# Ledger of designs, part 15: peptides against a protein of PDB entry 4J2C

Target 1, 107 residues: chain A of PDB entry 4J2C
Amino acid sequence: MEDPFFVVKGEVQKAVNTAQGLFQRWTELLQDPSTATREEIDWTTNELRNNLRSIEWDLEDLDETISIVEANPRKFNLDATELSIRKAFITSTRQVVRDMKDQMSTS

## One batch from the design tools (peptide; aimed at target 1 M1 E2 V8 E64)

Design b2_p16_2_s1 (made by RFdiffusion4, then SolubleMPNN; from b2_p16_2, 9 letters changed)
Fold by OpenDDE base, seed 4:
Structure b2_p16_2_s1 (fold): chain B 107 residues (1-107), chain A 16 residues (1-16)
Amino acid sequence: as target 1 above (107 residues)
Amino acid sequence: SKLREELRKYIESLLS
């Protein structure tokens, strides 16, 4: 079966960009109440949380594929560089998500 | 999600 990793990676990256935009708006709404309605705050918060959860879900699946590949090196001719790129992507993306979640939990 | 489904099918194929 064809490896869909890069496709999922692309979708995760899009979700990260979306989340970052929502996070920025979320921060702005909380910093300036005169520009914020409860409706927009709730909408932004929910959308942000949904995006973050979606990202985390995909990262778990991507991480599982890496574990399987590493456990079966003979079945998959995956270049060491590519494997490193995949691992780095998951690690860095998790950190980005964690940073946003930490900010939300402390506000 | 179709993408998630494809990924899950891929994972299942790896485990088979």
Scores: peptide ipSAE 0.239, ipTM 0.795, DockQ to the pose 0.680
OpenDDE base, seeds 1, 2, 3, 5: peptide ipSAE 0.236, 0.235, 0.231, 0.234; ipTM 0.794, 0.791, 0.790, 0.792

Design b2_p16_2_s2 (made by RFdiffusion4, then SolubleMPNN; from b2_p16_2, 8 letters changed)
Fold by OpenDDE base, seed 4:
Structure b2_p16_2_s2 (fold): chain B 107 residues (1-107), chain A 16 residues (1-16)
Amino acid sequence: as target 1 above (107 residues)
Amino acid sequence: SKLREELRKYIEYKLS
């Protein structure tokens, strides 16, 4: 059976890109109220929050798999470099999500 | 989700 980590990683990356697009629109809507409707603001906000929540959930799952792999190294036999890449991906992605959430909470 | 299920199945398979 093949390791599905890279597939999940890809989906998370897509979700991040989507969230970043929504975040940009969110900032634009709040920056110029004259071009923003309440409906679009609400829609964008909800979509953004949903995407961020989804990403966070996936990151938790990925993080758990890493813990399991590290606890059972002989069963998975992952390259050290690959493991580092996976950890770095989770860490950096969490930071990206955190940055967006922080800006949303202060607006 | 299907992906989460695939992860679960993979882990379960490796640990079995």
Scores: peptide ipSAE 0.465, ipTM 0.877, DockQ to the pose 0.837
OpenDDE base, seeds 1, 2, 3, 5: peptide ipSAE 0.465, 0.461, 0.464, 0.462; ipTM 0.877, 0.876, 0.876, 0.876; seed 1 fails the geometry check

Design b2_p16_2_s3 (made by RFdiffusion4, then SolubleMPNN; from b2_p16_2, 7 letters changed)
Fold by OpenDDE base, seed 1:
Structure b2_p16_2_s3 (fold): chain B 107 residues (1-107), chain A 16 residues (1-16)
Amino acid sequence: as target 1 above (107 residues)
Amino acid sequence: SSLLEKLREYIESLLS
């Protein structure tokens, strides 16, 4: 069986891209109500929140895999570079999500 | 997700 981490990583990145698009629209809708209906604002807000929550859950699961690998290094044969890449992805993605959440909470 | 489940299956297979 092949390690599917890179495939999961790709799907999480796609989810982030989708969330960023929703976030941009969310910002536009709030800045100019004349271009938006209340229905679109609510839909965009809910979709964005749901996407962010899903990403966060996925990151938690991915983070757990890191812990498992680190606890069982002989069973997984991941070198330090690959492990670092995986950790960096989780950290940077969490930051991207946090930035969007922070802006939503202050609006 | 199904992909995360595949990742879990992969990990479980190596831990067994």
Scores: peptide ipSAE 0.433, ipTM 0.875, DockQ to the pose 0.878
OpenDDE base, seeds 2, 3, 4, 5: peptide ipSAE 0.426, 0.409, 0.423, 0.419; ipTM 0.875, 0.869, 0.873, 0.872

Design b2_p16_2_s4 (made by RFdiffusion4, then SolubleMPNN; from b2_p16_2, 7 letters changed)
Fold by OpenDDE base, seed 1:
Structure b2_p16_2_s4 (fold): chain B 107 residues (1-107), chain A 16 residues (1-16)
Amino acid sequence: as target 1 above (107 residues)
Amino acid sequence: SENLEKLREYIESLLS
């Protein structure tokens, strides 16, 4: 059986890109109310929040996989470099999500 | 997601 981690990683990355696009639009809509209806603002906000929540959920699961691997090193053939890459991905992605959430909460 | 579930299955298979 093939390790599906890279596939999941790709899905999360795509979700992040989508969220970033939504976040940009969200910011634009709030900066100039004349460019958007309340419906668009609400839609964008909801879509953004849903995407962020989904990403966070996936990151939690991915984080668990790392913990499992580290607890069972003999059962998994992941070297330190690969494990580091996976950890870095989760950490950096969480930061990106956190930054967007922080700006939304202060707006 | 489906792929995330596959990842879980993959891990479980190796732990067995």
Scores: peptide ipSAE 0.567, ipTM 0.918, DockQ to the pose 0.923
OpenDDE base, seeds 2, 3, 4, 5: peptide ipSAE 0.559, 0.559, 0.563, 0.560; ipTM 0.916, 0.916, 0.917, 0.916

Design b2_p16_3 (made by RFdiffusion4)
Pose (drawn by RFdiffusion4):
Structure b2_p16_3 (pose): chain A 104 residues (1-33, 37-107), chain P 16 residues (1-16)
Amino acid sequence: MEDPFFVVKGEVQKAVNTAQGLFQRWTELLQDPTREEIDWTTNELRNNLRSIEWDLEDLDETISIVEANPRKFNLDATELSIRKAFITSTRQVVRDMKDQMSTS
Amino acid sequence: ARAENRTLLHEYYHEP
């Protein structure tokens, strides 16, 4: 089999980008005074977070699985470090948006 | 396509 981690990584990257875009408009709709557009934007943004959060759990489990069985997966260590790094950074990106959504 | 990718990810990492 081929390892799909980077495929799923790519999918997470696109959803983050989408979430970044919605978050920008979401901030605007609040700072320059309708309800229907705000509601749609808010819930789609939440939809992006749902997908991202779920994907990060699975991707994080794959790292746990690879480390428990290194010989089966034969992953380059640098590549593996970068994978954890992606999870770490992406979790921070998602958390930060939600915090701004909570206060704003 | 997303469902297929997630099934593939699960099979790749969870199968013996």

Design b2_p16_3_s1 (made by RFdiffusion4, then SolubleMPNN; from b2_p16_3, 11 letters changed)
Fold by OpenDDE base, seed 2:
Structure b2_p16_3_s1 (fold): chain B 107 residues (1-107), chain A 16 residues (1-16)
Amino acid sequence: as target 1 above (107 residues)
Amino acid sequence: KRKELREQLRKFYYDE
C-alpha cells in the first residue's frame, strides 16, 4: 500500500486555498456592509468555518501519523528530512488556519 | 473522499 500522507496533504492544501478565498470574500463583505447581504455573509461565514474545521481535523490525523512513525521508524523508513517536511507542513498550515480564525474572532 | 482518505490513513499506519 502506498503512503496516503501526501494525498491527504494535497487535499488539505486545496482546502486551505478554498478557505483563503472564502476568507477574502468574508473580509470584503464585512468591510463594506452596504454591498453585502445577510444571506451572503452567513453563507460565506458558514462555508469558511466548515472548511477551517475540516482542515483542522485532517491536520490532527496527519499529526497522529507523525507520532506513529516516530514510535516505529523502521516500519515506515522515513528519513529525517521527510519527517521534517511533514511536520513543517502541519505547523505552517495550523498557523495559516489560526491567523484566519483569529481575525474572524475579532470581528 | 475525505472519509476514504481517513480510512486509508488508518489502514496504512495502523494495519500495515
Scores: peptide ipSAE 0.581, ipTM 0.924, DockQ to the pose 0.810
OpenDDE base, seeds 1, 3, 4, 5: peptide ipSAE 0.578, 0.579, 0.576, 0.579; ipTM 0.922, 0.922, 0.921, 0.924

Design b2_p16_3_s2 (made by RFdiffusion4, then SolubleMPNN; from b2_p16_3, 11 letters changed)
Fold by OpenDDE base, seed 2:
Structure b2_p16_3_s2 (fold): chain B 107 residues (1-107), chain A 16 residues (1-16)
Amino acid sequence: as target 1 above (107 residues)
Amino acid sequence: DRKKKREELRKFYYSP
């Protein structure tokens, strides 16, 4: 069986791209309220939050796999480099999400 | 599908 980690990773990456696009629009709407409708603000905000929550959920699942691998190294036979890459992906993606959430919370 | 992906992760990482 193929390791599904990469499938989920790919979906997270796609969701990040989507969220970044929504975040950009969200920022634009806030920068010029005169051109923004309440409907678009609400839609963009909700979609963005949904995407961020989706990412966070997947990251939790991915993070759990790291713990499982580290607890059972012989079973999965992942080298240090691969494990490091997986950890780095989770860490960096969480930071990206956190940065967007922080900016949203201050608005 | 999130549910399917979670199931795949479970199958792979919690398999005997």
Scores: peptide ipSAE 0.600, ipTM 0.933, DockQ to the pose 0.811
OpenDDE base, seeds 1, 3, 4, 5: peptide ipSAE 0.593, 0.596, 0.598, 0.596; ipTM 0.931, 0.932, 0.933, 0.932

Design b2_p16_3_s3 (made by RFdiffusion4, then SolubleMPNN; from b2_p16_3, 10 letters changed)
Fold by OpenDDE base, seed 1:
Structure b2_p16_3_s3 (fold): chain B 107 residues (1-107), chain A 16 residues (1-16)
Amino acid sequence: as target 1 above (107 residues)
Amino acid sequence: SREEARERLRKFYYDP
């Protein structure tokens, strides 16, 4: 079986892009109520929250795979560079999600 | 799909 890490990574990246678009719209709707309906606010908020939750779920799974690899390095035969790239992706993506969540919680 | 990817991840990394 081929390593599916990159497949999940790709799904996360896609979800991040979607979330960023939703977040931008969310910001616009809240900053200018005259252009916003309650229906769109609710839809955007729910879609954004769902997308962020999905990302966080995938990141947890991806993070666990790293722990598994590190616990059994000979089984997976990943080099340090690849592991670093994977860790960096998880760390940076978590930060992106956190930033959006922080702004949502303070609005 | 996302579900397929997650299942593949499980099978690959949790395979005994």
Scores: peptide ipSAE 0.551, ipTM 0.920, DockQ to the pose 0.904
OpenDDE base, seeds 2, 3, 4, 5: peptide ipSAE 0.548, 0.549, 0.550, 0.548; ipTM 0.920, 0.920, 0.921, 0.920

Design b2_p16_3_s4 (made by RFdiffusion4, then SolubleMPNN; from b2_p16_3, 9 letters changed)
Fold by OpenDDE base, seed 5:
Structure b2_p16_3_s4 (fold): chain B 107 residues (1-107), chain A 16 residues (1-16)
Amino acid sequence: as target 1 above (107 residues)
Amino acid sequence: MREELRKKLREFYYSP
């Protein structure tokens, strides 16, 4: 069986791109109210929050896999570099999500 | 994530 980590990683990356697009629109709507309806603002806000939450959930699942690998090194035999890449992906992606959430909470 | 992927994660990482 193939390790599904990279597949999930790819899905998370796509989700981040989607969220970034929503975030950009969210910013635009708030910047120029004349181009925005309340309905679009609400939709964009909710959609963005939902996407961010989903990403965070997936990152937790990915993080758990790392814990399992580290607890069972002989079973998985992952290269140290590969493990570092996986950890870095989770850390950096969490930061991207956090940055967007911080902007939303202060607006 | 898609349920299929979550299932794969469980099967791969929690398999005996």
Scores: peptide ipSAE 0.664, ipTM 0.945, DockQ to the pose 0.775
OpenDDE base, seeds 1, 2, 3, 4: peptide ipSAE 0.662, 0.665, 0.661, 0.662; ipTM 0.944, 0.945, 0.944, 0.944; seeds 2, 4 fail the geometry check

Design b2_p16_4 (made by RFdiffusion4)
Pose (drawn by RFdiffusion4):
Order: structure tokens, then sequence, then C-alpha cells
Structure b2_p16_4 (pose): chain A 104 residues (1-33, 37-107), chain P 16 residues (1-16)
């Protein structure tokens, strides 16, 4: 089989981009004084987070699985490091948005 | 999703 990690990585990248866009409008709708638009934007943003959080759990498990069985997966070590790095950074990106959503 | 199902099929194939 072909390893779909990078396919799912791509999907996570797009959802983050979508979330970044919604977060920007979400901030605007609060800083320059309707309810219906705010509600839609808020819940769609949360919808992007749901998908991303889920995908990151699975992607993180794949890293755990690969490390438990290195010979089967034959992953380049640098490539593997970059995979963990993506999870690390993306988790930070998502957490940061939620924090701004909590205070703002 | 199909892509997540495919990811878990790939893992299963490698662990068989």
Amino acid sequence: MEDPFFVVKGEVQKAVNTAQGLFQRWTELLQDPTREEIDWTTNELRNNLRSIEWDLEDLDETISIVEANPRKFNLDATELSIRKAFITSTRQVVRDMKDQMSTS
Amino acid sequence: SESMTHLWEYITDKLE
C-alpha cells in the first residue's frame, strides 16, 4: 500500500487554513460593532477544530505505530521527524486560536 | 472518512 499520512496531512493543512480564515472574520465581527453571522462563524470554526483534533490523534497514533515497528514502514528518519513536527506545530496553532476565542 | 479508513487499512497491512 501507499502511506496516506501526507494525504491526511494535506487535509489537516486545508482545515487549518479554513480555520485561520474564519478566525480572522470572527475577530472582526467582535471588534467593529449580527448575532446570526457570529453564531454561524463560531460554529463552523469549531467544526474545523473538530476535524483537525481528530485527525491529529490518528496521525499521532501512526507515529507511535511506526516507531514500534520501524522495519515494516521503512520511513526516512528525517521524514519521520518532520511528521512529529507537523503534529507539534499544528496542535500549537489550534490551541492558540481557541485561547483567543476564549478571551475575546 | 475514506482517507482515514485508508490510513488504517495501510497500518493493518503493514502489521499483518

Design b2_p16_4_s1 (made by RFdiffusion4, then SolubleMPNN; from b2_p16_4, 11 letters changed)
Fold by OpenDDE base, seed 1:
Parts: structure tokens; sequence; C-alpha cells
Structure b2_p16_4_s1 (fold): chain B 107 residues (1-107), chain A 16 residues (1-16)
């Protein structure tokens, strides 16, 4: 079976970009009541949360693949560079998600 | 999603 990591990575990256846009709008709505309706605030909040949850879910799955590969180094031919790239992507993406979640929880 | 399911199937194959 083909390794789908790079495809999932791409989808996660797109989801991050979407979440960042939603987060920006979310902050704008909360900072300028004259342009904000309760409906848009709720929609934006829900969409943002859904996107963040989806990202976290994908990151967990990606992280599991890494654990499996590391536990079976003879079975898989991922070199140290590729493994490092995958780990870095997961770590940095988790931080991006965490930052948005932290700001949402303190509002 | 379809992609997530493909990833899950891939993971399962790794564990077999």
Amino acid sequence: as target 1 above (107 residues)
Amino acid sequence: SKLREELRRYIESLLS
C-alpha cells in the first residue's frame, strides 16, 4: 500500500491556512462589534473549531505512522532526513493549533 | 474523510 503521508500533509497544510483565515476573522469580529453579527461569530467559531479538530485528528494519525516506522526500521526505508521533516511538520503544526486554541480559550 | 480513511487503512497495514 502506498504511503499517503505527503498527501495528508498537504491537506493539513490547507486546513491550517483555512483555520488561520477563520481565526483572523474571528478576532476581527470580536474586536469590531459594528461589523459583527451573532450569526457570523457563531459560524466562524464553529468552523474554526471544526478545522482545528480535524487538523489535530490528522496529526495524531500522522504521528502514529512515525511511531510505527521507528519501531520497525528494517521494514521501512525512510531515511533520517525524511523522518525529521515529518516530525518537524507535526510539531510545528501542533504549535500553530495550540496558539489559536489558547487565544480562543482566553477570550 | 476519504483521505483520512486511506491513512487509517495504511496504518492498519503497517501493524499487520
Scores: peptide ipSAE 0.250, ipTM 0.805, DockQ to the pose 0.685
OpenDDE base, seeds 2, 3, 4, 5: peptide ipSAE 0.246, 0.245, 0.250, 0.248; ipTM 0.800, 0.801, 0.804, 0.803

Design b2_p16_4_s2 (made by RFdiffusion4, then SolubleMPNN; from b2_p16_4, 9 letters changed)
Fold by OpenDDE base, seed 1:
Structure b2_p16_4_s2 (fold): chain B 107 residues (1-107), chain A 16 residues (1-16)
Amino acid sequence: as target 1 above (107 residues)
Amino acid sequence: SENLKKLREYIESLLS
């Protein structure tokens, strides 16, 4: 059986890109109310929040997988470099999500 | 996601 981590990583990355696009639009809509209706603002906000929540959930699962691997090193053939890459991905992605959430909460 | 499920299954299979 093949390790599906890289596939999941790709899905999360795509979700992040989508969220970033939604976040940009969200910011633009709030800066100039004349550019969009309340419906678009609400839609964008909801889509953004849903995407962010989904990403966070996926990151939790990915984080758990790392913990499992680290607890069972003999059962997994992942070297330190690969684990570092996976950890870095989770950490950096969480930061990106956090930054967007922080700006949304202060708006 | 489906792929996350597969990842979990993959891990469980190796733990068995």
Scores: peptide ipSAE 0.579, ipTM 0.921, DockQ to the pose 0.886
OpenDDE base, seeds 2, 3, 4, 5: peptide ipSAE 0.569, 0.566, 0.571, 0.572; ipTM 0.918, 0.918, 0.919, 0.919

Design b2_p16_4_s3 (made by RFdiffusion4, then SolubleMPNN; from b2_p16_4, 9 letters changed)
Fold by OpenDDE base, seed 3:
Structure b2_p16_4_s3 (fold): chain B 107 residues (1-107), chain A 16 residues (1-16)
Amino acid sequence: as target 1 above (107 residues)
Amino acid sequence: SSSRKKLREYIESLLS
C-alpha cells in the first residue's frame, strides 16, 4: 500500500487555511457586534471548531505513522530528512491550531 | 474523507 502521508498533509493544509479564514471572521464578528448576527457567529464558530477538530484528528493519525516508522526504520524507506519534514509539519500545525483554540477559549 | 480512510488503512497495514 502506498504512503498517503502527503495527501493527508495537503488536506490538513487546506483545512488550516480554511480555519484561519474562519478564525479571522470569527474575531471580526466578535469585535463589532453591530455588524454581526447570531446566526453568522454560530455558524462561523461551529465551522471553525469542526475544522480544528478535523485537523487534530488527522495530525494524530499522521503522528502515529511516524511512530510506527521509527519503531522499524529498516522496513520503511524514509530518510532522516523526510522524517524531519513530517515531524516539523505536525509540530507546527499543532501549534497553529493551539493558538486559535487558545484565543477562542479566552474570548 | 477518502484520505482519512486511506490513512487508516495504511496505518492498519503498517501494524499488520
Scores: peptide ipSAE 0.309, ipTM 0.840, DockQ to the pose 0.723
OpenDDE base, seeds 1, 2, 4, 5: peptide ipSAE 0.302, 0.295, 0.303, 0.309; ipTM 0.838, 0.832, 0.836, 0.839

Design b2_p16_4_s4 (made by RFdiffusion4, then SolubleMPNN; from b2_p16_4, 10 letters changed)
Fold by OpenDDE base, seed 1:
Structure b2_p16_4_s4 (fold): chain B 107 residues (1-107), chain A 16 residues (1-16)
Amino acid sequence: as target 1 above (107 residues)
Amino acid sequence: SPLREKLREYIASLLS
């Protein structure tokens, strides 16, 4: 079966960009309630949370593939550089998600 | 989603 990692990576990156946009709007709405209705606040909050959850779900699956590959190095042709890139992507993306979640939890 | 399922199927194949 073909490795879908790069495809999922691309979708996660798009989801991150979307989440960052939603997060920015979320921040703006909370800073000045007069700029939007409660309906928009709720919609933005829910969309943001859903996006973040989806990203985290995908990261867990991606992380599992790495664990499997590392446990079976001879079964899969994946060089150290590619493995490092995949690990870095997961780590950095988790940090981005964590930062947004931390700010949401303190609001 | 189709992509999520594809990844899950891939993972399953790795564990088989």
Scores: peptide ipSAE 0.257, ipTM 0.809, DockQ to the pose 0.688
OpenDDE base, seeds 2, 3, 4, 5: peptide ipSAE 0.255, 0.248, 0.256, 0.252; ipTM 0.807, 0.805, 0.809, 0.805

Design b2_p16_5 (made by RFdiffusion4)
Pose (drawn by RFdiffusion4):
Structure b2_p16_5 (pose): chain A 104 residues (1-33, 37-107), chain P 16 residues (1-16)
Amino acid sequence: MEDPFFVVKGEVQKAVNTAQGLFQRWTELLQDPTREEIDWTTNELRNNLRSIEWDLEDLDETISIVEANPRKFNLDATELSIRKAFITSTRQVVRDMKDQMSTS
Amino acid sequence: SREEEINTRFQERLNS
């Protein structure tokens, strides 16, 4: 088989981009004074977070699985470090948005 | 197993 981690990584990257875009408009709709547009934008943004959060759990488990069985997966160590790094940074990106959503 | 479930799910997305 081919390893689909980078495919799913790509998907997560797109959803984060989408979430970043919605978050920007979401901030605007609050700072320059309708209800219907705000509601749609809020829930779609949450929809992007739902997908990202779920994908990151699975991706993080794959790292745990690879480390428990290194010979089967034969992953370059640098590549593996970059994978954890993606999860780390992306979790931070998502958490940061939600915090701004909570206070704003 | 759980690994097979994750692989099946990710393989379906790769082939799509």

Design b2_p16_5_s1 (made by RFdiffusion4, then SolubleMPNN; from b2_p16_5, 10 letters changed)
Fold by OpenDDE base, seed 4:
Structure b2_p16_5_s1 (fold): chain B 107 residues (1-107), chain A 16 residues (1-16)
Amino acid sequence: as target 1 above (107 residues)
Amino acid sequence: SRLDELLEKYTKILNS
């Protein structure tokens, strides 16, 4: 019985890593304008925002699976530990995304 | 997509 949750989780984690890389570049470009053109800044900003939006969308659907399980516990054989891990992943990932978004909005 | 597959699976279980 395969549960594709871990696959989606992995894809989200990869997207987060990509976003963090873009965020780092975004920070560098804004801290030293001499190292970048407006074109690169705009590209990086847009790519970063798109990645963050994509992650948020995936997290919403992952969160929905949690709600489905919690509303119908007898139909799913997930133990409390696994459910907690899934919930923690969503919560922590949302925080990571929020932190980047907050910094972007104040710059 | 994998996400669609996940939601589809859970929906099927829900409706079973």
Scores: peptide ipSAE 0.261, ipTM 0.830, DockQ to the pose 0.098
OpenDDE base, seeds 1, 2, 3, 5: peptide ipSAE 0.242, 0.226, 0.252, 0.239; ipTM 0.824, 0.814, 0.823, 0.821; seed 2 fails the geometry check

Design b2_p16_5_s2 (made by RFdiffusion4, then SolubleMPNN; from b2_p16_5, 7 letters changed)
Fold by OpenDDE base, seed 3:
Structure b2_p16_5_s2 (fold): chain B 107 residues (1-107), chain A 16 residues (1-16)
Amino acid sequence: as target 1 above (107 residues)
Amino acid sequence: SREEELLKKYQELLNK
């Protein structure tokens, strides 16, 4: 059985890429109002928020899996490097999401 | 939910 962590990780990574694209468009639309319709602004904003929310939910799930693995080290037998990579992914991704959210909240 | 499915899979792993 494949470790489900990587499936969710992959989905998170895709969502991050999507969010970053939407965020860029969002900034462009707000930067040049002459090229921005309210329809596109609303769509972009909503899609971005939805993606960020999706990522946050998945990260919470991934974070819980870390606890499960750490509570059962003999069962999963993950080396320290792999655990560190998983934790780093969660931490760094949360930061990416937070950065985008911070900019959105101040605009 | 995603969480439920994920935890179920990890539970299966724990049972191996």
Scores: peptide ipSAE 0.234, ipTM 0.792, DockQ to the pose 0.170
OpenDDE base, seeds 1, 2, 4, 5: peptide ipSAE 0.226, 0.219, 0.225, 0.176; ipTM 0.787, 0.782, 0.788, 0.740

Design b2_p16_5_s3 (made by RFdiffusion4, then SolubleMPNN; from b2_p16_5, 10 letters changed)
Fold by OpenDDE base, seed 2:
Structure b2_p16_5_s3 (fold): chain B 107 residues (1-107), chain A 16 residues (1-16)
Amino acid sequence: as target 1 above (107 residues)
Amino acid sequence: SRLDELLEKYTKLLNS
């Protein structure tokens, strides 16, 4: 049986890519309101928020996996480099989400 | 939940 971390990581990565696309469209819609319908703005905003929320939830679960592995180091046999990569992924992804949320909150 | 599923998988790993 494999460590399930990579499965959720992959889902988070896909959600981040989707969110980034939605965020780009969101900014475009707000930059030129004359070409944007309220329906598209609302849809894009809602989809973006949903994706960001999904990412945040998965990151919390990934953090829990880190704790489990660190509590049982001999069983999982992950070196410091691998753990660092996993932690860095969570940290950097949280930053990406935070950046988008900050821009949305100030608009 | 997703977390429950993850925890279950890790539990299986620990007991294997």
Scores: peptide ipSAE 0.171, ipTM 0.741, DockQ to the pose 0.174
OpenDDE base, seeds 1, 3, 4, 5: peptide ipSAE 0.172, 0.170, 0.170, 0.155; ipTM 0.740, 0.740, 0.736, 0.728; seed 1 fails the geometry check

Design b2_p16_5_s4 (made by RFdiffusion4, then SolubleMPNN; from b2_p16_5, 9 letters changed)
Fold by OpenDDE base, seed 1:
Structure b2_p16_5_s4 (fold): chain B 107 residues (1-107), chain A 16 residues (1-16)
Amino acid sequence: as target 1 above (107 residues)
Amino acid sequence: SRLEELLKKYTELLNK
């Protein structure tokens, strides 16, 4: 059976990449009104928010999986390195999302 | 839900 954590991790990574692209476009649209339409601004903003929300939700789910593993160490037999990698992924990804959200909220 | 499916998979792993 495939490790469920990696499936969601992969989806989060894809969503992060998508969000980063949308965020870049969002910034460009706001900086150069000559190339920006209200429609594209709205679309980009909404898509970005949706992606960020999706990421945040998945991260919460991933946190729950970590709790399950930590509560049942003998069943899953994950070493400290793997567990650390999983926790670091969640922490760093949350920071990436937070940074984008902070910039959006100040605009 | 996504979480429910995840938890289901982990439950299966726990019961192996």
Scores: peptide ipSAE 0.262, ipTM 0.806, DockQ to the pose 0.170
OpenDDE base, seeds 2, 3, 4, 5: peptide ipSAE 0.171, 0.223, 0.188, 0.254; ipTM 0.734, 0.779, 0.747, 0.803; seed 4 fails the geometry check

Design b2_p16_6 (made by RFdiffusion4)
Pose (drawn by RFdiffusion4):
Structure b2_p16_6 (pose): chain A 104 residues (1-33, 37-107), chain P 16 residues (1-16)
Amino acid sequence: MEDPFFVVKGEVQKAVNTAQGLFQRWTELLQDPTREEIDWTTNELRNNLRSIEWDLEDLDETISIVEANPRKFNLDATELSIRKAFITSTRQVVRDMKDQMSTS
Amino acid sequence: TREEELTARLQERLEE
């Protein structure tokens, strides 16, 4: 089989980009004074977070699985480090947006 | 098992 981690990584990257775009408009709709557009934007942004959060759990489990069985997966160590790094950074990206959503 | 289910799910996404 081929390892789909990078495929799912790509999917997460697109959703973050989508979430970044919605977050920008979401901030605007609040700072330059309708309800219907705000509601749609808010819930779609939450929809992007739902997908991202779920994908990160699975991707993080795959790292746990690979480390418990290194010989089966034969992953380059640098590549593996970068994978954890992606999860770390992406989790921070998502958390930050939610915090701004909470205060703003 | 859980690992088999995760692998199946990730493989389906690669095939798509």

Design b2_p16_6_s1 (made by RFdiffusion4, then SolubleMPNN; from b2_p16_6, 6 letters changed)
Fold by OpenDDE base, seed 3:
Structure b2_p16_6_s1 (fold): chain B 107 residues (1-107), chain A 16 residues (1-16)
Amino acid sequence: as target 1 above (107 residues)
Amino acid sequence: SRVEELLKKLQEKLEE
């Protein structure tokens, strides 16, 4: 079995981009009330939160894959460099999500 | 989801 982590990584990255788009719209709506309806604000907020939650869930699963590989090195052909890359992706992505969540919570 | 499938595949690998 070939590890399709890179495919999942790409999908999570796309999900992050989508969330960032929603976040941008969210900020725009809050910055200019004249162009914003309550309905769009609520929809955007909910969609953003749902997307962020989905990403976080995926990251938890990805994190578990790391644990599985590290606990069973003979079953998986991943060196320290690859594991480091995967860990870094999870860590940095969590930070991106956290930053958006923090900005939302302060509003 | 794709990540769930990945996790499942890894778990299956453990059982081999």
Scores: peptide ipSAE 0.202, ipTM 0.809, DockQ to the pose 0.105
OpenDDE base, seeds 1, 2, 4, 5: peptide ipSAE 0.197, 0.200, 0.201, 0.194; ipTM 0.808, 0.811, 0.812, 0.804

